Peptides against a protein of PDB entry 7RZF. Designs and how they scored, part 3

Target 1, 358 residues: chain A of PDB entry 7RZF
Amino acid sequence: PFQEEHLKQLYKIVPIKDIRNLYVTFPIPDLQKYYKSNPGHYLGHLIGHEGPGSLLSELKSKGWVNTLVGGQKEGARGFMFFIINVDLTEEGLLHVEDIILHMFQYIQKLRAEGPQEWVFQECKDLNAVAFRFKDKERPRGYTSKIAGILHYYPLEEVLTAEYLLEEFRPDLIEMVLDKLRPENVRVAIVSKSFEGKTDRTEEWYGTQYKQEAIPDEVIKKWQNADLNGKFKLPTKNEFIPTNFEILPLEKEATPYPALIKDTAMSKLWFKQDDKFFLPKACLNFEFFSPFAYVDPLHCNMAYLYLELLKDSLNEYAYAAELAGLSYDLQNTIYGMYLSVKGYNDKQPILLKKIIEKM
Target 2, 358 residues: chain A of PDB entry 7RZF as posed
Amino acid sequence: PFQEEHLKQLYKIVPIKDIRNLYVTFPIPDLQKYYKSNPGHYLGHLIGHEGPGSLLSELKSKGWVNTLVGGQKEGARGFMFFIINVDLTEEGLLHVEDIILHMFQYIQKLRAEGPQEWVFQELKDLNAVAFRFKDKERPRGYTSKIAGILHYYPLEEVLTAEYLLEEFRPDLIEMVLDKLRPENVRVAIVSKSFEGKTDRTEEWYGTQYKQEAIPDEVIKKWQNADLNGKFKLPTKNEFIPTNFEILPLEKEATPYPALIKDTAMSKLWFKQDDKFFLPKANLNFEFFSPFAYVDPLHSNMAYLYLELLKDSLNEYAYAAELAGLSYDLQNTIYGMYLSVKGYNDKQPILLKKIIEKM

## One batch from the design tools (peptide; made by RFdiffusion4, then SolubleMPNN)

Design b1_p8_3_s1 (from b1_p8_3, 5 letters changed)
Fold by OpenDDE base, seed 2:
Structure b1_p8_3_s1 (fold): chain B 358 residues (1-358), chain A 8 residues (1-8)
Amino acid sequence: as target 1 above (358 residues)
Amino acid sequence: SRGSFVLS
């Protein structure tokens, strides 16, 4: 375990690549024995969420962060880490203290709301879907992976233990959340801007870095993180599939798409899956407009329209992606193209959301 | 997103 002297430290690291990253790390107890409840996964889901009212949404709105990852990481024997990692913009590099303040504000929001059983259930359902429809792993890699995890899980559970959530343990969620405090923080900033400003070299790779104590005033600022009214728990993910029924192949199933609707305003082609037999569908829409490419102005307007539409859909895109749905929007010389792919059960919901924004 | 951190 880290001693108190190893906490509240800032590391400025010079990368080889031109990258800007922030790592906010918290030592936590070994949670391996709690795999059935996986409180670190619960917290990683919320902290790493990308929907409205999320930490990432706020940090993006300020232009400070591009991406965010939250979750647990294995440490040495007997301890783990909880890490919040962000990709920093150039501006974000100047606002690291404020970014971390927002992290603690979000964590404070999680404390105020308390553990939510519905969020756990959502994680459980998502993991169940992922397990049920996981691709076949390469046998050699899979065997090695299984051999490794046999040290942690009973043999009967080893195939499912990484995916199956069984127990809602609010006490363990709170226990982990209590470790996510400023007094327990280790911060690493990775940027080329620290070149020539370092005083230490890492032994193994020759990485240049500087270590500094985080000032007590900064720690206190983070300890006094208030509730930021912009932070909200995510809404329930409406895109999680619940129906996995595969319809029987029609007797007259064609090897090619059949025209099933032909009107002055629309044509509809349909092909049933005869190969994969998955509860998935691909919906493809071509929209035709005589104005889409008539001149450079209209072309730019059509482009701008799709960029704005995509931006307006970004919040739904994450929830859809988590649920195994995706969409694509493209300009064409004749208008626009829309594709919706993934589990068929909730595709109508995603399609409706897209059309409502159009 | 959720991710496994590999500090490489």
Scores: peptide ipSAE 0.028, ipTM 0.689, DockQ to the pose 0.157
Fold by OpenDDE base, seed 5:
Structure b1_p8_3_s1 (fold): chain B 358 residues (1-358), chain A 8 residues (1-8)
Amino acid sequence: as target 1 above (358 residues)
Amino acid sequence: SRGSFVLS
C-alpha cells in the first residue's frame, strides 16, 4: 500500500495526444481471494453506471465529462487500485475539483444506501449471460489467458471464476467503499494545457508532469461531500434476458426472408435463424413518409426529430446495452429506419419503450 | 462503463 506521503497527490501530466483525462485512484486491498463476491465489480458497476441518477449522467449534464469508467485494477502483490477515469471537456478541465466532489457525493450516496443484493443479483445474471453466450476465442489466446489465471483460481473454477458471482458479501462492499475516501486519493489530470508548466520527467517514457500536494482545504471539501439529490441508484434492469429457449426450425423454413404479412400499410418478412442457433433476434423496421425528404426543411425536421428521439431514449440505452440489447435509429431518404438487436426475450420491452417515445 | 484499467 502507498505510504501517507504518496496519498493526496495531484499529478498534472502532458500527453502526446490531444486528450483531456482525469484519473481518480484509490489504493484498495487485494480482492483476488474474494472473486466469488467481487465487491470491486459491484462498485464499478454502480460508479460506472450511465443511467439516470448516475455519476456520469450528472457530470454530462454539467458539460464537464464525456465518458466515465469505474473499476478495479491489479496493483503489485498484496494491493489493488480502484480507479474512476473520465474524459474531460474543455469546460470540465476547469472544474476538476467540482468533478471530484461529485464523485465523492456519489460514493457517499452508495454508503447511505448500503449494499443492495438486487444489484449484486443483476451483476450475477449479466455475467452468467455473458459467460453462457461468450464468443469462441482464438485457442492460443484463450489458453494463454487460462494459463495466466491458473495462478489465482482453483483448476475446477478457472473457466468460470471471472464470470460467476456466487456470494453476496455486503461487508466486503462496505470495506472497499471505506477505502474510497479523499484522504486516500491520487489524482492525475492529463492535458496539453500543462505543456511548459511541468518540472519533472518520467524516467521510462519521458512523460512530462508536475506533482503537487492536494491542499488540505480541498481534501476537507471532498470529505464534507453532501448527499446530492440528483444521484440515485439505478432502477432494476428490465432488459436482462431470462428465457434462452431456441425454437426448433420450422419445416417450411426458407433460406431467405419470407413475406408473412402483406397489407396496404405494411409488409412483414421473417427468416428463422438456421445458422447460429442463438436466443437472439434482429427486428428491422423501415418507415415510409412522403414528407421525409420533400424539401430541405422537412429533411432537417426529420433529422431533428430523430436526434430528439435518440436523446429521449438515452435512459434505456445503457441498461439495454448491458443486457445485450441494442437499437439503432436512422434517417432515410424515404423516412426512418429502426433496428432492435440482441437477445430475443426482452426485445418487446425495448421496442415498446421506443414506440412510446415516438 | 465499467472496466479494468491498464495504467502503463
Scores: peptide ipSAE 0.032, ipTM 0.717, DockQ to the pose 0.157
Fold by OpenDDE base, seed 3:
Structure b1_p8_3_s1 (fold): chain B 358 residues (1-358), chain A 8 residues (1-8)
Amino acid sequence: as target 1 above (358 residues)
Amino acid sequence: SRGSFVLS
């Protein structure tokens, strides 16, 4: 456990690469024994969420952050860390205090709303899907991984323990959330802008850094983080598959796509999966327009249209991705290409949303 | 996103 002297510290780190990162780190208890409830995963899911009303959404809207990752990390024996990591813009590098304030505002929102069983259930369902349909790992890597985790899990659970959530433990969620406080924070800022402004060198990698105490006034500002009305819990993820039925291979199934519909306005090709037997589909749509590439103006308008469409779909993209659904939109010389891929069960929902935005 | 951190 960090002593009090290791808390409320700011590290300014010079990277080798031209990167700008912020790490907001909280020491937390070892949560390994709570793997069945995995409160750190619950919090990482919410803090790391990318949907409307998320921490990332707001920080992006400010132009301060490009990406955000939230979650637990293993520490030394007997403790873990909860880390919020963001990729900083140049502007964001100037607003680190405010970024961290927003983090604490979001955390305060989580406290105010309390643990949500439906969110836990979504995490459980997502993990169950991921477990059920995980790719076959390379045997050597898998065996090494299993050998490592055998130290932490009962043998009977070792294959499932990383994926299967079993117990909703709001008490443990609150316990971890209580560790995510300004008095318990360690901040690291990684930027080349600190070159020549460091006074220490890390022993192992020669990384140049400066350590500073975070001013008590700044800690107090973060402690007084109010509720920001822009922060909201995510909506329910409507893309989580529930039906995994695999239809029998048709007797007349061809190894190539067959034309199953031919009309003046559309052709439909179909190929049943004869190899993988997964509850997944790939829907590909090619739209033809004589105007898409007729001149530079129309070409640019078609491009802008797709960019705007993608932007308008961004609210669904993350939720779909979490649920193992994806879409792709591309300009073609003949018009537009749309692809929807992943679990077939909720593809119609995603497709409908795409078409409604078109 | 959510994830485990590898400090590279």
Scores: peptide ipSAE 0.031, ipTM 0.719, DockQ to the pose 0.163
Fold by OpenDDE base, seed 1:
Structure b1_p8_3_s1 (fold): chain B 358 residues (1-358), chain A 8 residues (1-8)
Amino acid sequence: as target 1 above (358 residues)
Amino acid sequence: SRGSFVLS
C-alpha cells in the first residue's frame, strides 16, 4: 500500500509523443477476490460513461477533455488502483484543478445516489452478451491467458469469470467509493509543455518528470466538492439486446440480395445470413434527392444537416455502442446514406430514434 | 469508456 507520503502528489511528466493526458489515481484494496461482483467495473462504467449528465459530457462541453477512461488497474500485491484518465485539450491543460474538482463532484454524486442494482444488472447483461458473442481468440494466446488466470479463479469458472457478474454487492461499491477521496489521490499530468521544467528522471525509461506535493488548499477544495446539478446517473440503456433468436434459413434463400419490395418511392432488398448465423443485422438505407448535389449551396446544406443530425444523436450513440449497435450517416452524390448495424433485437429502437431526429 | 490503463 502507498504510505501517506506517496499520496496527494502531483507528477508533471514529459512524454516522447505529443500527447496531453491527465491521470487521477487512487490506491484501492485488491478486488480480485470480488470478481463475482466486480465493484471496480461498476464504478468504471459510471465514471467512464459518455452519455448525458456524465463526467465526460461536462468536461467536453467546457472544451477541456476529448476522451475519458475510468476503471481499475492491477497494482502490486495486495492493492489495485482506480484510475480516471482523460485526454486533455490545450485549454484543459490550464484547468486541471477544475477538471479534478468535477471528477470529485461526480464521485460525490455517486455517493449521494448510492449503488444502483439496475446499473449492475446492465453491466451483467452487457458482459453476458460480450461473452456469448466474443470472437474466437487465437488458441495459443487464449491458452496462455487461461493458464495465467487459473491462479485467480476456480477451474470451473475460469472461462466465464472475466465476464459473468453474479452478485450485487453495494457494500463493496461503497467501499471502493470511500477510497476515491482527495486525500488518497495521485495526479499525473503528461504534456510536452513540461519540457525543460523537470528535475527528475525515471530510472527505467528515462522519462523526465517533476514531483510536487498538491497544496493542502487544493486538497481541501476537492474535499468540499459540492453536488453539481449537471451530473446525473445515466438513463437505462434501451439498446441492450435480450432476444438472440436466429431465424431459420428460408428454403428460397439466395446467395445475393432479393428484391422484396418495389414501389415508386422505395426498393427493398433482403439477404438472409447464410454464413455467420448471428442474431445481427445490417440495415442500409440510401436516400435519393435531386437537390442534394445540384449546386455547392445544396451540397453544403446537406453536409451541415448530417453534422447536425449526428450531433443530435450523440445522446444515443454511446448507449448503442455499449449494446453492440452502431450507425453511420454519410452524404452521397445522390443524397444520404444511413447504415445501422449490430444485434437485430434493438435495431428498430435505434432506427426510430434516428428517424425522429431527421 | 472502460479500459486497461497502459502508462506509456
Scores: peptide ipSAE 0.028, ipTM 0.704, DockQ to the pose 0.146

Design b1_p8_3_s2 (from b1_p8_3, 5 letters changed)
Fold by OpenDDE base, seed 5:
Structure b1_p8_3_s2 (fold): chain B 358 residues (1-358), chain A 8 residues (1-8)
Amino acid sequence: as target 1 above (358 residues)
Amino acid sequence: SRGSFVTS
């Protein structure tokens, strides 16, 4: 663990690339022994969430942040880090203190709500799905990975240890959450705007940086982070698949899509999977409109319509993605294209959400 | 998104 002198520090770092990043880092205990409960994963799931009421959603609404990653990182022996990393806009670079305030407001919301078993269960289910349908890795890479993790896990659990959540441990979640405090923070801001304003050079890579103590006033401001009413826990992810049944091949299965419905207003083609045998489907819809490409005005209106539709669906996009579902919406010269892909079980739910927004 | 920061 860092000594007190290493906490409450701000690093202004000059990157080689034109990037703007903020790293908010907390030292945490070594959580490796708690792999069955993985409290750091629980917190990373919530802090890194992208749905309505999430930290990212609010920071995006302010125009300060493009992306957010939250999670644990291995440290030296006996400790880890919890890191919140954001990609900053130009405006966000001017509001770093306020961005961090919002982080602590969200953390305070997590404290106020307490550990949620249903959230843990969703993490467990998502990991189980990911494990069950994990693509075959290259043997060499897989063997090297397994050899590395053998130092940390029992032999019988090595194959599942990264994915299998077994124990809901609210005490451990609270323990980690208690380490996510302003008094334990290390902040790094990465921006070319610090060029010529640094006084130190990192020994290994020659990175220019400035180190400053975070003012006690700023720490106190973050310590007094109130509940922001815009922050909410995620809703239950309705897209998590539960049925993985693979239907037997039909006797008349065609190697190409067969026309199974032909009407004045629609044609439907179907092809059963004869290769992968996964509980996945691809739904593709082509919509035809005589007005879609008739003139520049209609083209722009059709474009704007899809942008608005995508924006309106953003609330579901992340939850669907976590559950292994995706959608795509595109303008075509004939109208619009919609695709829904992933696990077949909850595709009708996602499709319904899309149609309801259309 | 959630991420595990792998220490390289």
Scores: peptide ipSAE 0.042, ipTM 0.752, DockQ to the pose 0.180
Fold by OpenDDE base, seed 2:
Structure b1_p8_3_s2 (fold): chain B 358 residues (1-358), chain A 8 residues (1-8)
Amino acid sequence: as target 1 above (358 residues)
Amino acid sequence: SRGSFVTS
């Protein structure tokens, strides 16, 4: 376990690659025994969320961060880490203290709202879907993975333990949240900007770094993180599939798309899946406009329209992705192309949202 | 996103 002297430390690390990363790390107890409730997964889902009111959304809005990952990591025997990792912009590198303040503001929001059973249920449902439809892993890799997992899980549960959530444990969520405090933080900043400013070299890889104590005033600033009104819990993910029924193959099913609707304004082709037998569909739409590519101005307007449309749909993109849905929007010389792919059950919901923004 | 940090 880390002693107090190992906490509240800042590491400035010189990378080989031109990358800018921030790692905010918290030592936490070993949560392996709590795999049925997985409080670290619950917190990682919320802290790593990308929807409106998320930590990432706010940090992106300020131009400080490109990507964010939150979750638990295995440590040495008897402890784990909770890590919030962000990809920093050049501007974000100058605002690391404020980025971390926002992290603590979001954590404070999670404390204020308390554990939400519906969020746990959502995680449970997402994991169940992922388990049910996981691709076949390569036998050699899978065997090695299982062999490793057998050290942690009963044999009966080893195949499912990583995916199946069974117990809502708000007490354990709160326990982990209580470890996500400034007094328990280790910060690493990775940037080439620290070249020539380091005084230590890591023994194994020769990585240059500097270690500094985080000033008490900065720790206190983070300890006094208030509620930021921009932070909100995510809304329920409406895209999570619940119906996995595979319709029987029609007797007249053609090996190619059949024209099932032909009107002056629309043509519709349909092909039933005869190969994969998954509760998935691909919806492809081509929109034709005589104005889309008539001149450079209209071409640029069509481009800008799609960029704005994509931006307006970003609020749904993450939730859809988590639920195994995706969409694509592209300009064409004749207009635009829309694709919606994934589980068929909630595709109409996503399609409706896209059309409503259009 | 939520990530599993694999200890490399």
Scores: peptide ipSAE 0.037, ipTM 0.735, DockQ to the pose 0.178
Fold by OpenDDE base, seed 1:
Structure b1_p8_3_s2 (fold): chain B 358 residues (1-358), chain A 8 residues (1-8)
Amino acid sequence: as target 1 above (358 residues)
Amino acid sequence: SRGSFVTS
């Protein structure tokens, strides 16, 4: 475990690559024995969420952060880390204290709301889907992985332990949240802007860095993080598939798409899957407009329209992605292309959301 | 994003 002397430290690190990253790290107990409840995954899901009212949404709205990752990391024996990592903009690099304040405000929101069983259930369902439909790993790599994890899981559970959540443990969620405090923080800022401003060199890679204590006044600001009304728990993910039925192959199924609808306004082609037998579909729409490319103005308007449409769909994009759904929108010389891909069950919901924004 | 920080 980090001793008190290793807490409340700031590291300014010079990268080899031109990257700007912030790592906010908390030492936590070893959670491996709690794999059935996986409280670190629960917290990583919420802190790393990208929907409306999320930490990332607020930090993006300020232009400070591009991406956010939250979750547990293995440490040395007997402890783990919880890490919040963000990709910083140039402006975000100037607002690191405020970014971390927002992290603590979000954590405070999670404490105030308390553990949510429905969020746990959503994580459970997502993991079950991921397990059921995971790609076949290479046997040699898989056996080596399994051999490694046999030290941590019973043989009967080793195949599923990484994916299956079985126990809602609000007490363990609260226990981990209690470790996510300013007094337990280690901050690392990675930027080329620290070149020539470092006083230490790391022994293994020659990485140049500076270590300094975080001022007590800054720690106190983070300790007094108020509830920020912009932060909200995510809504339930409406895109999580629940029906995995594979329809029987039709007797007249052709190896190529068949024209099943032909009208003055639309043609519809259909091909049933005869190879993969997955509860997935690909919906592809080509929209034709005589105005799409009539002149440069209309072309630019069509482009701007799709950019605005994509922006308006951002609230659903993350939830859809988590549920194994994706969409694509592209301008074509004839109009617009839309594709919806992934699990069949909730594709109509995503398609409806897209159409409602169009 | 949900990240398990897998130490490679």
Scores: peptide ipSAE 0.038, ipTM 0.743, DockQ to the pose 0.184
Fold by OpenDDE base, seed 3:
Structure b1_p8_3_s2 (fold): chain B 358 residues (1-358), chain A 8 residues (1-8)
Amino acid sequence: as target 1 above (358 residues)
Amino acid sequence: SRGSFVTS
């Protein structure tokens, strides 16, 4: 365990690459024994969420952060870390204290709402889907992975333990949340702006850094993080598939797309999957408009339209992605292309959302 | 996103 002297520390690190990153790290107990409940995964799901009312959504709205990752990391024997990592904008680099304040405000929101069984259930369902439909790993890589995890899991559970959640443990979620406090924080800021301002060199990689104690006033500011009304728990993920039925191959299934509908306004081609036998579909739509590319003005309008459409769909994109659904929207010379891919069960929901925004 | 930080 880190001694008190290792807590409340700020590291200013000079990267080799031109990157700006913030790492907010908390030492946590070893959660490996709690793999069936995986409280760190629950918290990582919420803290790392990208939907409306999420930490990332707010930090992006401020122009401070581009991306956010939240989750547990293995430590040395007997402890782990919970890390919130963000990619900083140039402006965000100036607002690190406020970014971290927002992190603690979100964590405080999680404490106030308490553990949600429905969120756990979604995590469970998502993991079950991921397990069921995981790509066949290369045998060598898979064997090495399995050999490694045999040290941590019973043999009978080794294949499933990383994916299958079994137990909702609100007590363990709260226990981990209690470790996500300013008193336990370690902050690392990675930026070239610290070049020439460092006084230490890391032994292994020669990374230049400076270590500073975080001022007690800043710690107190974070300790007194109020509830920010902009933070909300995510809504239920409506895109999680529940039906995995694979329809039998049609007797007249063609190896190529067959024209199954031909009208004045639309043509429809269909090809059944004859190879993968997955409960997945790919829906491709090509929209034709004589106005899309008639002149530079219309081209720009079509471009702006798609950008606005994509922006309006961002609220669904992350939830869909988590559920193994994706969409793509592109301008074409003749109009617009839309693709919806992934598990077929909830594709109509995503497609409806897209059409409603169009 | 949610992430397990795999120490590579």
Scores: peptide ipSAE 0.039, ipTM 0.754, DockQ to the pose 0.191

